# Designs tried in a protein design run: peptides against a protein of PDB entry 7Z53. Part 50

Target 1, 150 residues: chain A of PDB entry 7Z53
Amino acid sequence: PRIKNQADCIPFFRSCPACPGSNITIRNQINALTSFVDASMVYGSEEPLARNLRNMSNQLGLLAVNQRFQDNGRALLPFDNLHDDPCLLTNRSARIPCFLAGDTRSSEMPELTSMHTLLLREHNRLATELKSLNPRWDGERLYQEARKIV

## One batch from the design tools (peptide; made by RFdiffusion4, then SolubleMPNN)

Design b2_p16_1_s1 (from b2_p16_1, 8 letters changed)
Fold by OpenDDE base, seed 5:
Structure b2_p16_1_s1 (fold): chain B 150 residues (1-150), chain A 16 residues (1-16)
Amino acid sequence: as target 1 above (150 residues)
Amino acid sequence: DLEEYLRRAAFDKSTG
């Protein structure tokens, strides 16, 4: 299913693999991925979304992680809490909801999912290190500083 | 795991 993009989302498009001009297609794909490195799609471009993506249960400045699944102990993107979750409707037996990220397309594009996951892990790693180095920093400071580094 | 994680994403892309 296609999830409607937020109005303020940074556009991300993937070229069709069958499109003419192989070099152009490759470049477009690379450019799209490169532009994504600004991490805005990971943190959210709007404050309400940004807050929802954070772990607010502590003062560690962490992003929220999946509470059901891990990758050999490593974090995965959290699930969204949509009332009418389109991901649940695609396969009712699986009962796996859509992922929550700064980009609503995180569940639709494996490339985005991977990148979001990597940056999530990196942020949390950085926040953890920053906490160790600066134990007096609160969660907001840790989050912001880690975000700047990512 | 990550593999299953990505498989789900791919499935959503193909059917969504």
Scores: peptide ipSAE 0.015, ipTM 0.412, DockQ to the pose 0.037; fails the geometry check
Fold by OpenDDE base, seed 4:
Structure b2_p16_1_s1 (fold): chain B 150 residues (1-150), chain A 16 residues (1-16)
Amino acid sequence: as target 1 above (150 residues)
Amino acid sequence: DLEEYLRRAAFDKSTG
């Protein structure tokens, strides 16, 4: 195993379920999950968005993380900067804006948000490990190599 | 590639 400490592992497993009698909602959710194969939902399919999803403050090849909140020290998705943020409008008391991700649906589906968060953490973990193994790699190389692994 | 990642993750979980 590549990871010695099992506590650091994300328990992902490969599954290919199909529900022929599923309704449109379930089908859409499955389709959204299957679209992760190319990881475009995490990294963004367009270059401007992809750049906005990256941490450009260093040469570590990391994706941007939330600057306001963490989950017991673990990263959360960064907030978007929308002029008319629908997430803020739905609950003004919570004052939680929409998350920034490769897919705008990330804030609409908790399961999708969770998956994005996990893959964000995994990318950053991979980039960190790659940096340790290859200290001469710059941020672009680290980002691209981690992205290719995901 | 996410599919490859998931396969590797499953392998790591089973053998680690």
Scores: peptide ipSAE 0.016, ipTM 0.406, DockQ to the pose 0.022
Fold by OpenDDE base, seed 1:
Structure b2_p16_1_s1 (fold): chain B 150 residues (1-150), chain A 16 residues (1-16)
Amino acid sequence: as target 1 above (150 residues)
Amino acid sequence: DLEEYLRRAAFDKSTG
């Protein structure tokens, strides 16, 4: 689907799941994606990047999400803070900076952006569920356990 | 697998 509300959402392309509303189906699709896509593309292959991709404001083990835009209430990838942002330079009319992801190419390929967005949402969903099941786990434990499942 | 993990966790919570 495409984000229609331009006030609250960026013009983002996302592939629709085959069976919306089925948690199992969504999970299976994501699992299939992880078999194809290296999870390092989501979490970062380098520790500094990995830390920047995390939400460090709490102990919920979440990945950072976009603070400016959402997709009908659902999370989007955070923006990077590049001095010479190539995404802004290539399309000046859109005025959308590059997304921050484990792969720097995420903003260049809508398919990758969509996949990373889905995996971001899945991670955060998992972390939330794990927190519910294990209230004593700290953010690091939640993050690592969710990462292992993804 | 998440589903399996959740199932086990729920079981452990109910029995422990």
Scores: peptide ipSAE 0.017, ipTM 0.505, DockQ to the pose 0.017
Fold by OpenDDE base, seed 3:
Structure b2_p16_1_s1 (fold): chain B 150 residues (1-150), chain A 16 residues (1-16)
Amino acid sequence: as target 1 above (150 residues)
Amino acid sequence: DLEEYLRRAAFDKSTG
């Protein structure tokens, strides 16, 4: 799911990766790199959000998935529960709320949503594989180990 | 390094 030339470029979520020599600030580059490396956009940077992004119904170390919709059987991001959901307000006829992700802007940028979805699927795939390899691991261990790989 | 990680995990499981 990641770009292959990560050594040369940092993902700029709007359209294309930012390469050395670009007009972005050093601070922005560092922040983007750190976020990308630790996948905080997927897992959340705060513990309360991170917990909400996890499937706590079992000990499989999975991230939560959408309970209403799937993409040809494949997982989609779960919905957020916002008091004044901007996604519902901008398209009242669709009645589709914003997605819940580590980055609150996930629903504002389709490219970001797609990336989050792919990484969600990859995490759950990895967690499933790790469970098969290490059946004694609990959900916390599976989640953390899968997170390290992603 | 996923392949190497999985290989090590499998090896540890088989030997430990």
Scores: peptide ipSAE 0.016, ipTM 0.505, DockQ to the pose 0.017

Design b2_p16_1_s2 (from b2_p16_1, 8 letters changed)
Fold by OpenDDE base, seed 1:
Structure b2_p16_1_s2 (fold): chain B 150 residues (1-150), chain A 16 residues (1-16)
Amino acid sequence: as target 1 above (150 residues)
Amino acid sequence: DLEEYEKQAAFDKSTG
């Protein structure tokens, strides 16, 4: 469940939003962020997209992660599979395709990419914790419960 | 909130 005493925080490119005058834990900061930012940006607002954002290879309720790159062992957003990938076309030297996220603008704004990445990691962390707490839950239950907490 | 969930889960396990 979402925390009730959520304060308006300003999201930054860094790992934590700024909440002036507040001593907020990392978890509370994530909750504040999810209250400020529509979680549909992470999970998708449409069912087909939501399914594509999930790791369907197991019953762990995880969101899909990048299979090519990691950030020092940390998960990154998966790449989309667009026929005419605008990210590849825009910067041909970088040769990095667009990220797949709930928001189509995920690769247009680095700030959004960062936030989506953080929330991806948080979801997967939560799903992992929920699996530990509830070993009998299947992937759907784990995914849904983690989504509710985020 | 995971913290609240974990607390409740721990309580349920301890009493169940």
Scores: peptide ipSAE 0.019, ipTM 0.509, DockQ to the pose 0.017; fails the geometry check
Fold by OpenDDE base, seed 4:
Structure b2_p16_1_s2 (fold): chain B 150 residues (1-150), chain A 16 residues (1-16)
Amino acid sequence: as target 1 above (150 residues)
Amino acid sequence: DLEEYEKQAAFDKSTG
């Protein structure tokens, strides 16, 4: 059932996941690293940027996605709005601006762009799942909880 | 932790 009040939940114990070839310490390090990288590179390190990276048109706690393009129905990073967009200046015929992400380097390295895209999709997936499980949560709660998990 | 969350989410869906 949908959880409306977390205080009414019965405590349930789950064992730690087993990772082949690793231990709990290694797993914790990976989680900490992911959290650190995600917080700065995907969500933005500054509040104004963080707000610009969010979808504020609804209460679903989603990150903003590209409104012009999709990857076979899957989300892409939104475009930035730079006065002198270096991406547009590099290839004027393509007319593709730089992507907006938590790190300005997102458009400089394809590897970062890919990672940011994946984490964007994961966040939105988590937010959607959290909304399904917790229908009373507003957009801020959904966003924050999803961010903590990523 | 994403994996732990997914397990919990699946459990929550199955039980309610």
Scores: peptide ipSAE 0.021, ipTM 0.543, DockQ to the pose 0.019; fails the geometry check
Fold by OpenDDE base, seed 5:
Structure b2_p16_1_s2 (fold): chain B 150 residues (1-150), chain A 16 residues (1-16)
Amino acid sequence: as target 1 above (150 residues)
Amino acid sequence: DLEEYEKQAAFDKSTG
C-alpha cells in the first residue's frame, strides 16, 4: 500500500524546460514539477504492474532487474515493454527504452529513476537477507516482508 | 528496518 502520510515521502522539485522535438509525455509547465517519492512507487499501486515488477522466475521474492545493463555490477531498473515507447521515440540513436517502475514518471525524471533504482537494490538486498534468516520462506513471503521493511 | 527486524528475529530464536 501507498504511504498515506505524505510527510514521510521524499519530495522532488524539478523545473520542466521546454524540450522541442521530444516525444516523451512530460508535464511541460512553467512551474516546477512537484513529486513525492516513497517506497510504494517501487512496487506499483496496481496489481498487474506490481506483478510485472517482480522476478517470478524463482522463489526469492526479488524485484525484476534490467537484463541488459548494470551499473558497475549493480542492478538497474528493468525496461518496460511499451508498444509506443516514448523514450525510444525521443532519442532513436540511444535505443534505450523507458524503465519499468511503480511510478511511470521514473523515465521522465532522472531523480525518480535513481531513487527507484536505489530502492530496488535495497529491496533485493533485504529479500536476500530475509532468505538467509528464514530459509523456508517462499518468494511471496520474502517479497512481502521485504516490502514491509522498505 | 532490517536491523530492527534482525534484532527481533534473533531475540525470537534465543527465547524460542
Scores: peptide ipSAE 0.021, ipTM 0.504, DockQ to the pose 0.017
Fold by OpenDDE base, seed 2:
Structure b2_p16_1_s2 (fold): chain B 150 residues (1-150), chain A 16 residues (1-16)
Amino acid sequence: as target 1 above (150 residues)
Amino acid sequence: DLEEYEKQAAFDKSTG
């Protein structure tokens, strides 16, 4: 994600908040995808987590996206729902919880968050394209096929 | 990965 407004800074547990003026900048670069080997950090390696990362409200095979915030109209990772959310504890005034991703460290490192966000967008883009090409595929098929490609 | 994605996307477009 690319944060443009300081008011929308996202705190990270083990790093400085993701802010435009912060020393640690979030890299929203497509080349991050080329170095990615294991997509399990995006989809989750465990079934319960994988289900939580999916948009189960339709048959489009999409990953869940943040319902509260967008990045200049682009999707962000959904928030996790933890009682003792370390991201909330890091910056209490910001009140931004940790992101939910396949890797539990998503909100510990801005680099991971950025990469996961990009892959989320790519998955959803791919699923959308696959839906257009294969209108009879259900959500499970779309999700699985997109996952295989990513 | 991105390379596989691009290849598959191209294939899907050609066959879809």
Scores: peptide ipSAE 0.022, ipTM 0.530, DockQ to the pose 0.022

Design b2_p16_1_s3 (from b2_p16_1, 8 letters changed)
Fold by OpenDDE base, seed 2:
Structure b2_p16_1_s3 (fold): chain B 150 residues (1-150), chain A 16 residues (1-16)
Amino acid sequence: as target 1 above (150 residues)
Amino acid sequence: DYEAYLERAAFDLSTG
């Protein structure tokens, strides 16, 4: 699917996989897409990143959500904290930092951002439901079980 | 705004 509302689009610079000398190749994009099965683009492939993507303020097994913005009451991806945030640098007017996600391309392709956002919401929904069903489960258990379902 | 943009993007993706 394609974004219908083009008027409100924020410009993102996407790497061209066919551009000579680019470190981002079509293969990398394909690999990222294939990782959808294990949802590594949402949860992160490395433990340090995975921890940063979690809400560690409670034992609800939730992924971290944006603390500044919501989408009509729904969660958005949290912002990253980069020294030279390319999202801030490329669009000074928007003042929107790059998103923090398991896939670094989350802020490069609106489609990926949307997908990550939806899966974030789904995870948190599942974790919440699992908590209701299993009140004695701790945050780690809830997180892992929700991750398995996603 | 950006929130509206993301909402629309998510909607478009979810509906195909």
Scores: peptide ipSAE 0.024, ipTM 0.506, DockQ to the pose 0.033
Fold by OpenDDE base, seed 3:
Structure b2_p16_1_s3 (fold): chain B 150 residues (1-150), chain A 16 residues (1-16)
Amino acid sequence: as target 1 above (150 residues)
Amino acid sequence: DYEAYLERAAFDLSTG
């Protein structure tokens, strides 16, 4: 969520409360989100969902990304496989099915879609960096370590 | 600006 008042101090439950600066960049927003947002909304709280959110085609510890579309080369959330996809019914011109995310609210609350996308990208960035630093780590290790950092 | 981001993402998907 957007920080509306730059003078507000945010209670970071995973650390200490902090007061944001006058300018919030995208990176700053991501850092703030990882500090006060439950990452389970990205990774899933249930094991079957968590597995479906992962890229299992390699040992890179990545989350699954959309295979059809990208945002100027950047990753987007994968599509869900709903038979009666409500997202297709709400906006027939857009032809965008519901996204698969750790929280089912992602398709119900458009505000969450962007956040999930950013955190997806951050996870995959971290996993990629960790692979570079630790070439012998397998996909499970990379995934778990990246998840802990997020 | 999440609204702008969502609009961009939706546009990218709709044009595919």
Scores: peptide ipSAE 0.025, ipTM 0.611, DockQ to the pose 0.075
Fold by OpenDDE base, seed 4:
Structure b2_p16_1_s3 (fold): chain B 150 residues (1-150), chain A 16 residues (1-16)
Amino acid sequence: as target 1 above (150 residues)
Amino acid sequence: DYEAYLERAAFDLSTG
């Protein structure tokens, strides 16, 4: 079963279609930056990265969260563990390493960080609700089902 | 130190 309370859901909208005029077979999107279709930037497109992005300490199907910082109790993106971390070199006073995300651009483009954080929280929220609705589901099932919804 | 996190975020926004 899916989450029944729609009020707890974060609404996502896709861009309106646009016609290119010459090629009617290709559907273009307006406001493409405000739409999210490919969640690979959150989950990772490669299996080793995808595993590193998950919380493997339990069977809750959660994505890993930052262990040092929270936003008023809400989750933030976890840090990566890089040799010669370029993010630490960018601002030595801040001493904040690069974020670990499905897209390496997360630390290069601040605009992506907010979206990644939002979808991280949404995934974990969905996984939590799915666990409540389906208590027999293991972590893999919870993770995959939440991923499909996102 | 959450302030350090915010400082990094502010820096990224200013230079991005």
Scores: peptide ipSAE 0.033, ipTM 0.444, DockQ to the pose 0.047
Fold by OpenDDE base, seed 1:
Structure b2_p16_1_s3 (fold): chain B 150 residues (1-150), chain A 16 residues (1-16)
Amino acid sequence: as target 1 above (150 residues)
Amino acid sequence: DYEAYLERAAFDLSTG
């Protein structure tokens, strides 16, 4: 796991500190599972987060991708921008920050990271296809339509 | 630093 020390509470900026044995952690997991249908773990459940997850540099309706790394040409999740990044704090030598995703726990579990990455790629694939089919659609329309399909 | 990324990824996959 990305978090090596599972005994300490980890501060998260967008919510409260995550403690492994706390009710907060349990509720977050339940919320993530129950909201799976609307894919809120990918797109975010709060508007500020949702906007930060989008690529706003164009009108293609894409989700933001990592600007530093890619997987054999394929997209990876963007990095978050946190002052007290728990991923950096738990492994000083690796120097890789936490990923930014709809679910704040995406960097805690590699399985979640992988799933989010795949769904990110799927969204961007769909948005690209929708753009080719509907050239007059703006970025907001492309984003929303792709989100509905995912 | 791509090497740092690979190191982190390898660590995550190896330890879960």
Scores: peptide ipSAE 0.033, ipTM 0.538, DockQ to the pose 0.040; fails the geometry check

Design b2_p16_1_s4 (from b2_p16_1, 9 letters changed)
Fold by OpenDDE base, seed 1:
Structure b2_p16_1_s4 (fold): chain B 150 residues (1-150), chain A 16 residues (1-16)
Amino acid sequence: as target 1 above (150 residues)
Amino acid sequence: DLENYLKQKAFDLSTG
């Protein structure tokens, strides 16, 4: 995602092939990220983390999204709730906490954050579509089926 | 790319 409305969105960096720099390196980096994105990197490899990444307030099978910021109406990763948040400590002026994702390094690498955000959106999109196709499915079924598709 | 692939897959599910 690329946040343009700074009034409603947090600063966010996304690698773009059209941006200055080596086009090849950017593309290779993205390809490496896609190969790196095991579903566990998005959904969490541990059950407590996986549960924290889910929206458990409804039966829609959605992943949790940021409640403070959006990217032109599109979802961003939720913030983590760390006692000693390294993201806040690194740049005190920005005051942006670390994101919560399946990979703890998501906030340290903007490219990973971007990819995780993308897959978050796609999961929720798929879950929404699956709900439309299968209205009787509960949140767990929707979540698992969307996860399998991703 | 992956985004387009996932979108296409979702579309296929909705139209299938």
Scores: peptide ipSAE 0.018, ipTM 0.441, DockQ to the pose 0.023
Fold by OpenDDE base, seed 5:
Structure b2_p16_1_s4 (fold): chain B 150 residues (1-150), chain A 16 residues (1-16)
Amino acid sequence: as target 1 above (150 residues)
Amino acid sequence: DLENYLKQKAFDLSTG
C-alpha cells in the first residue's frame, strides 16, 4: 500500500546540493533511482547491514520497521542510530533521525524513501503470507524465501 | 528481470 500519512515533516538530508536543470543532476538522480531497484539496496549488500535491517526479535523473517511512527497502521522504515545524525541537524525541533536502509540515500531523497518503504512492506507481507502457508518455517527460511520473491 | 519485477511491485503497492 502507498504511503498515505505524509502530514508529518520528516527532515531529509541531501549531501550534495546541485543546480536544478543541469544534465549532471538529472543523470545522477536517474542513476540513483535506477540503482535503487537493485534489491540489495533494500536488504543491504553486506551481511552486517542486512542483519541490522532484519527484525531479529522473532522467527517471522521480517524486516525491521519503525518503532515510533506508522503510516495509518502501515510500516515505515526504521530509524538509524547515528551519533552525528545529519537528519537531526536539519531540524533540531523535530528530532527525527535518518532512516536505516540498505542505501544511505534513503533519507536524502523522498522518492527513494518511498520505494524502500513500499518494498519493506511487500517483504513483510510476503513473509507473513509464507508463515501462514508454512508454519514450520523458521525466521531465516521465511526471510530468504520472501527475499527471493521480491 | 528483478528490476522490472520490483518496479511493478512498487507500482502495484503505490496504486493500491
Scores: peptide ipSAE 0.017, ipTM 0.430, DockQ to the pose 0.028
Fold by OpenDDE base, seed 4:
Structure b2_p16_1_s4 (fold): chain B 150 residues (1-150), chain A 16 residues (1-16)
Amino acid sequence: as target 1 above (150 residues)
Amino acid sequence: DLENYLKQKAFDLSTG
């Protein structure tokens, strides 16, 4: 059930809102994301990282996507290029390096990986739509506007 | 706003 009157609730960013005295039952869903991630975790809090997360091959304002793998045509997070990549060391048979994201924890927590992936796709979707609506916008404008919407 | 978006999504997933 959805809580409509949030005035009686205390929002927690790391969990679902707490509503003391409420008869509303908050369900625990399997694999549900209850924590929030800020923009810096997706786009990077540092300018060098933010640039590395962008697709600089065109003026479409897109975030970089994985060049090796896709999910049924949908984008995945790009791989990082780390010396002594810890992800490669954990499972040497898989040979999957750490993902590159705004937060290094993206490869440590599947929930964050999923959320980052979804927001990557959403950003690129928005940037694409914004390009269609505003053909004269350059990549920087598209990127920033999409980032603001997300 | 990404923060608001994620909070809303998290809320939707948690409460159904």
Scores: peptide ipSAE 0.019, ipTM 0.397, DockQ to the pose 0.029
Fold by OpenDDE base, seed 2:
Structure b2_p16_1_s4 (fold): chain B 150 residues (1-150), chain A 16 residues (1-16)
Amino acid sequence: as target 1 above (150 residues)
Amino acid sequence: DLENYLKQKAFDLSTG
């Protein structure tokens, strides 16, 4: 269903490799959606990326969230900082950069963006709950335990 | 389970 309030829409843009009509694009989308079980699309498969996806401002074990936009008060993926950002280049007037996620395609496919967003929220929810249950756990412990549950 | 729930919700968010 269409979102009635357009201001609450998740901004996304498609890069050239993900243009509609490509069989490769369709397969990539399906593969990305089916591979979320290991949650690598959310947490990143490489340590440098994984660290950039975390909120390092506290010891709550949270993933970083968007600082500019929310979805009816709920978290969105943080923006990346790319030179020649393909999302910015796709729509010059919108000036919305690509999201930062475990998958670089997070801003190119609405389904993938939605999945990443939901898992981001779930992780942060779990981390918050785990903190409540285990007040002495540090951010690393909270992050890892939440990641295991997701 | 959570996986199926999230898949459905993600789909709803993307196509709704």
Scores: peptide ipSAE 0.019, ipTM 0.445, DockQ to the pose 0.028; fails the geometry check

Design b2_p16_2_s1 (from b2_p16_2, 12 letters changed)
Fold by OpenDDE base, seed 3:
Structure b2_p16_2_s1 (fold): chain B 150 residues (1-150), chain A 16 residues (1-16)
Amino acid sequence: as target 1 above (150 residues)
Amino acid sequence: SAAAAEAQAAQRAANA
């Protein structure tokens, strides 16, 4: 089910089972991420989507984050710009649009939303660390290297 | 693991 309540916390459970039908393959547990085998679900499998998921306003190699909301100071997935947003239609009073991710199902399953959010944060953390270690790297290099590590 | 990620980041930096 889609996240309908604005007051709902993003569920992060250490022993949460894998979502049925998910192609997300992660080495180790969700709370102990070391690598992501197929990150296309996070980064997008098509170049236009991949670019849309990036923060192109700077040369930090970051993924785009939500510009309206944060989770206790931590980043959330950006909103999509759907012409007919199904998330808005499911709960018109909440006025919360769908999240933008490499997987269109991210807004439909809280588990996927949580996973994508974690990987977003991890990517941006890694990109930030790589920038610190390699100040001369441009945004493209930082993005690609962080993507490889995730 | 944050430690593993840090090690990977350091390795990437060294290989650059």
Scores: peptide ipSAE 0.023, ipTM 0.541, DockQ to the pose 0.027
Fold by OpenDDE base, seed 4:
Structure b2_p16_2_s1 (fold): chain B 150 residues (1-150), chain A 16 residues (1-16)
Amino acid sequence: as target 1 above (150 residues)
Amino acid sequence: SAAAAEAQAAQRAANA
C-alpha cells in the first residue's frame, strides 16, 4: 500500500456488492441504510470518541457544542483537545483549535465541517423534541433515539 | 413508544 502507517488512514468499510442481474461493469452495493443520511461519522465509530462528542453534563441526550463560539445563536462543533493542535499551528493568528467530530477530517474540509455542524444541530433539536414528548427518558435513551432518527 | 413514533413520523414528513 502507498501509505504504510495505518494511523494516517481513515478506516472505511466497503459495502457488500449486490448480486448482478445483468452484465454490467459498475459495482452496485447493497443498501443497508435505513436513513437517507449516513450520520455514523457524526457520532463516532468508537465508544470513547462517541462519549467525548456527547454533552455529559445533563440527561438531555445532547451532543457537545462549542463553548466559545456560536453561529448567530446556533451551535457549532466543539473544539478538540489536541496536543500540538495542527489547526492552531497552521494559523497562529486565528487561534482556532481543531473541531472534535466523528470524522477526523472535519477540520480539514469545510464541507465536512458544515455537514457535521448541521447534523449536530439536528441531533440536538431531535433530542430536545424527544425530551418534550418523552419526559421520563434519560439522556442515553434520548441520545440513542435521536441518533436513530438522524 | 408512541411519542417516539410520532417524532420519527414528523421527521420523515419534514424530510419528504
Scores: peptide ipSAE 0.019, ipTM 0.427, DockQ to the pose 0.026
Fold by OpenDDE base, seed 5:
Structure b2_p16_2_s1 (fold): chain B 150 residues (1-150), chain A 16 residues (1-16)
Amino acid sequence: as target 1 above (150 residues)
Amino acid sequence: SAAAAEAQAAQRAANA
């Protein structure tokens, strides 16, 4: 069934919102999880993807965040823009697209989703702090320095 | 903040 009050929900894998009382089927990929440590899985290994994962509207060096949902004011991964989004097709009533991340598996395994979300928040926190410490740094410098720390 | 909202709107426009 369609969840109408999305304010109390956050996007979750297989187009299911994380809501109280939700029953979510999870596909666990243990071997994929063990390989997650590569930072390219967070930032994107390909330059076009890496650019799409960034907030390019300012010079703050931030990663892009979800524009529809937040977790009690905290950032969530942005949605992808796939023509045939498999997450939307999986549960048409939920209407939650796949997440956009450096790892395409992020929408299939909640452990990856959670870790990507945490690292997104950490990157943006670091970039914000670096901006405070180095106010003359541009967005590229802030992004790269934060990425190196993560 | 208003500045954050504007930045987010600009990002959505750029990604569209």
Scores: peptide ipSAE 0.007, ipTM 0.401, DockQ to the pose 0.144
Fold by OpenDDE base, seed 1:
Structure b2_p16_2_s1 (fold): chain B 150 residues (1-150), chain A 16 residues (1-16)
Amino acid sequence: as target 1 above (150 residues)
Amino acid sequence: SAAAAEAQAAQRAANA
């Protein structure tokens, strides 16, 4: 697994963080990860979801990041705001809501959560680099160009 | 897409 200890894992659950190397088989991981070929599971295939996954507070073309947690200063997926949050209902003591991603499976499979996180970070890295190279680009242009590269 | 493919390969290798 990419992450070797729970301290470096995504705080998906207080008792069981989202880490690579869970009980999910390699087969299941591969099958699920094939959905990332077109990156629709990261960006969302529906426009309302895609907009909710973006950081709309600036013109940097970034995807939204978690506002409560970071991984050694690095971004984590934002939380969703579900009326009946299945992640909260599954483990009431953990009090960790589901992550918001382009794939509903993001909070069901820790390995997918990790992959979403990596691609989130990569997108934001690319957008940042593109902004540096093209200071006059607005957020929409930066977002679209970064998405195309991912 | 290129980044996604690279990330997938890395994750699969890490999980093997």
Scores: peptide ipSAE 0.046, ipTM 0.448, DockQ to the pose 0.025; fails the geometry check

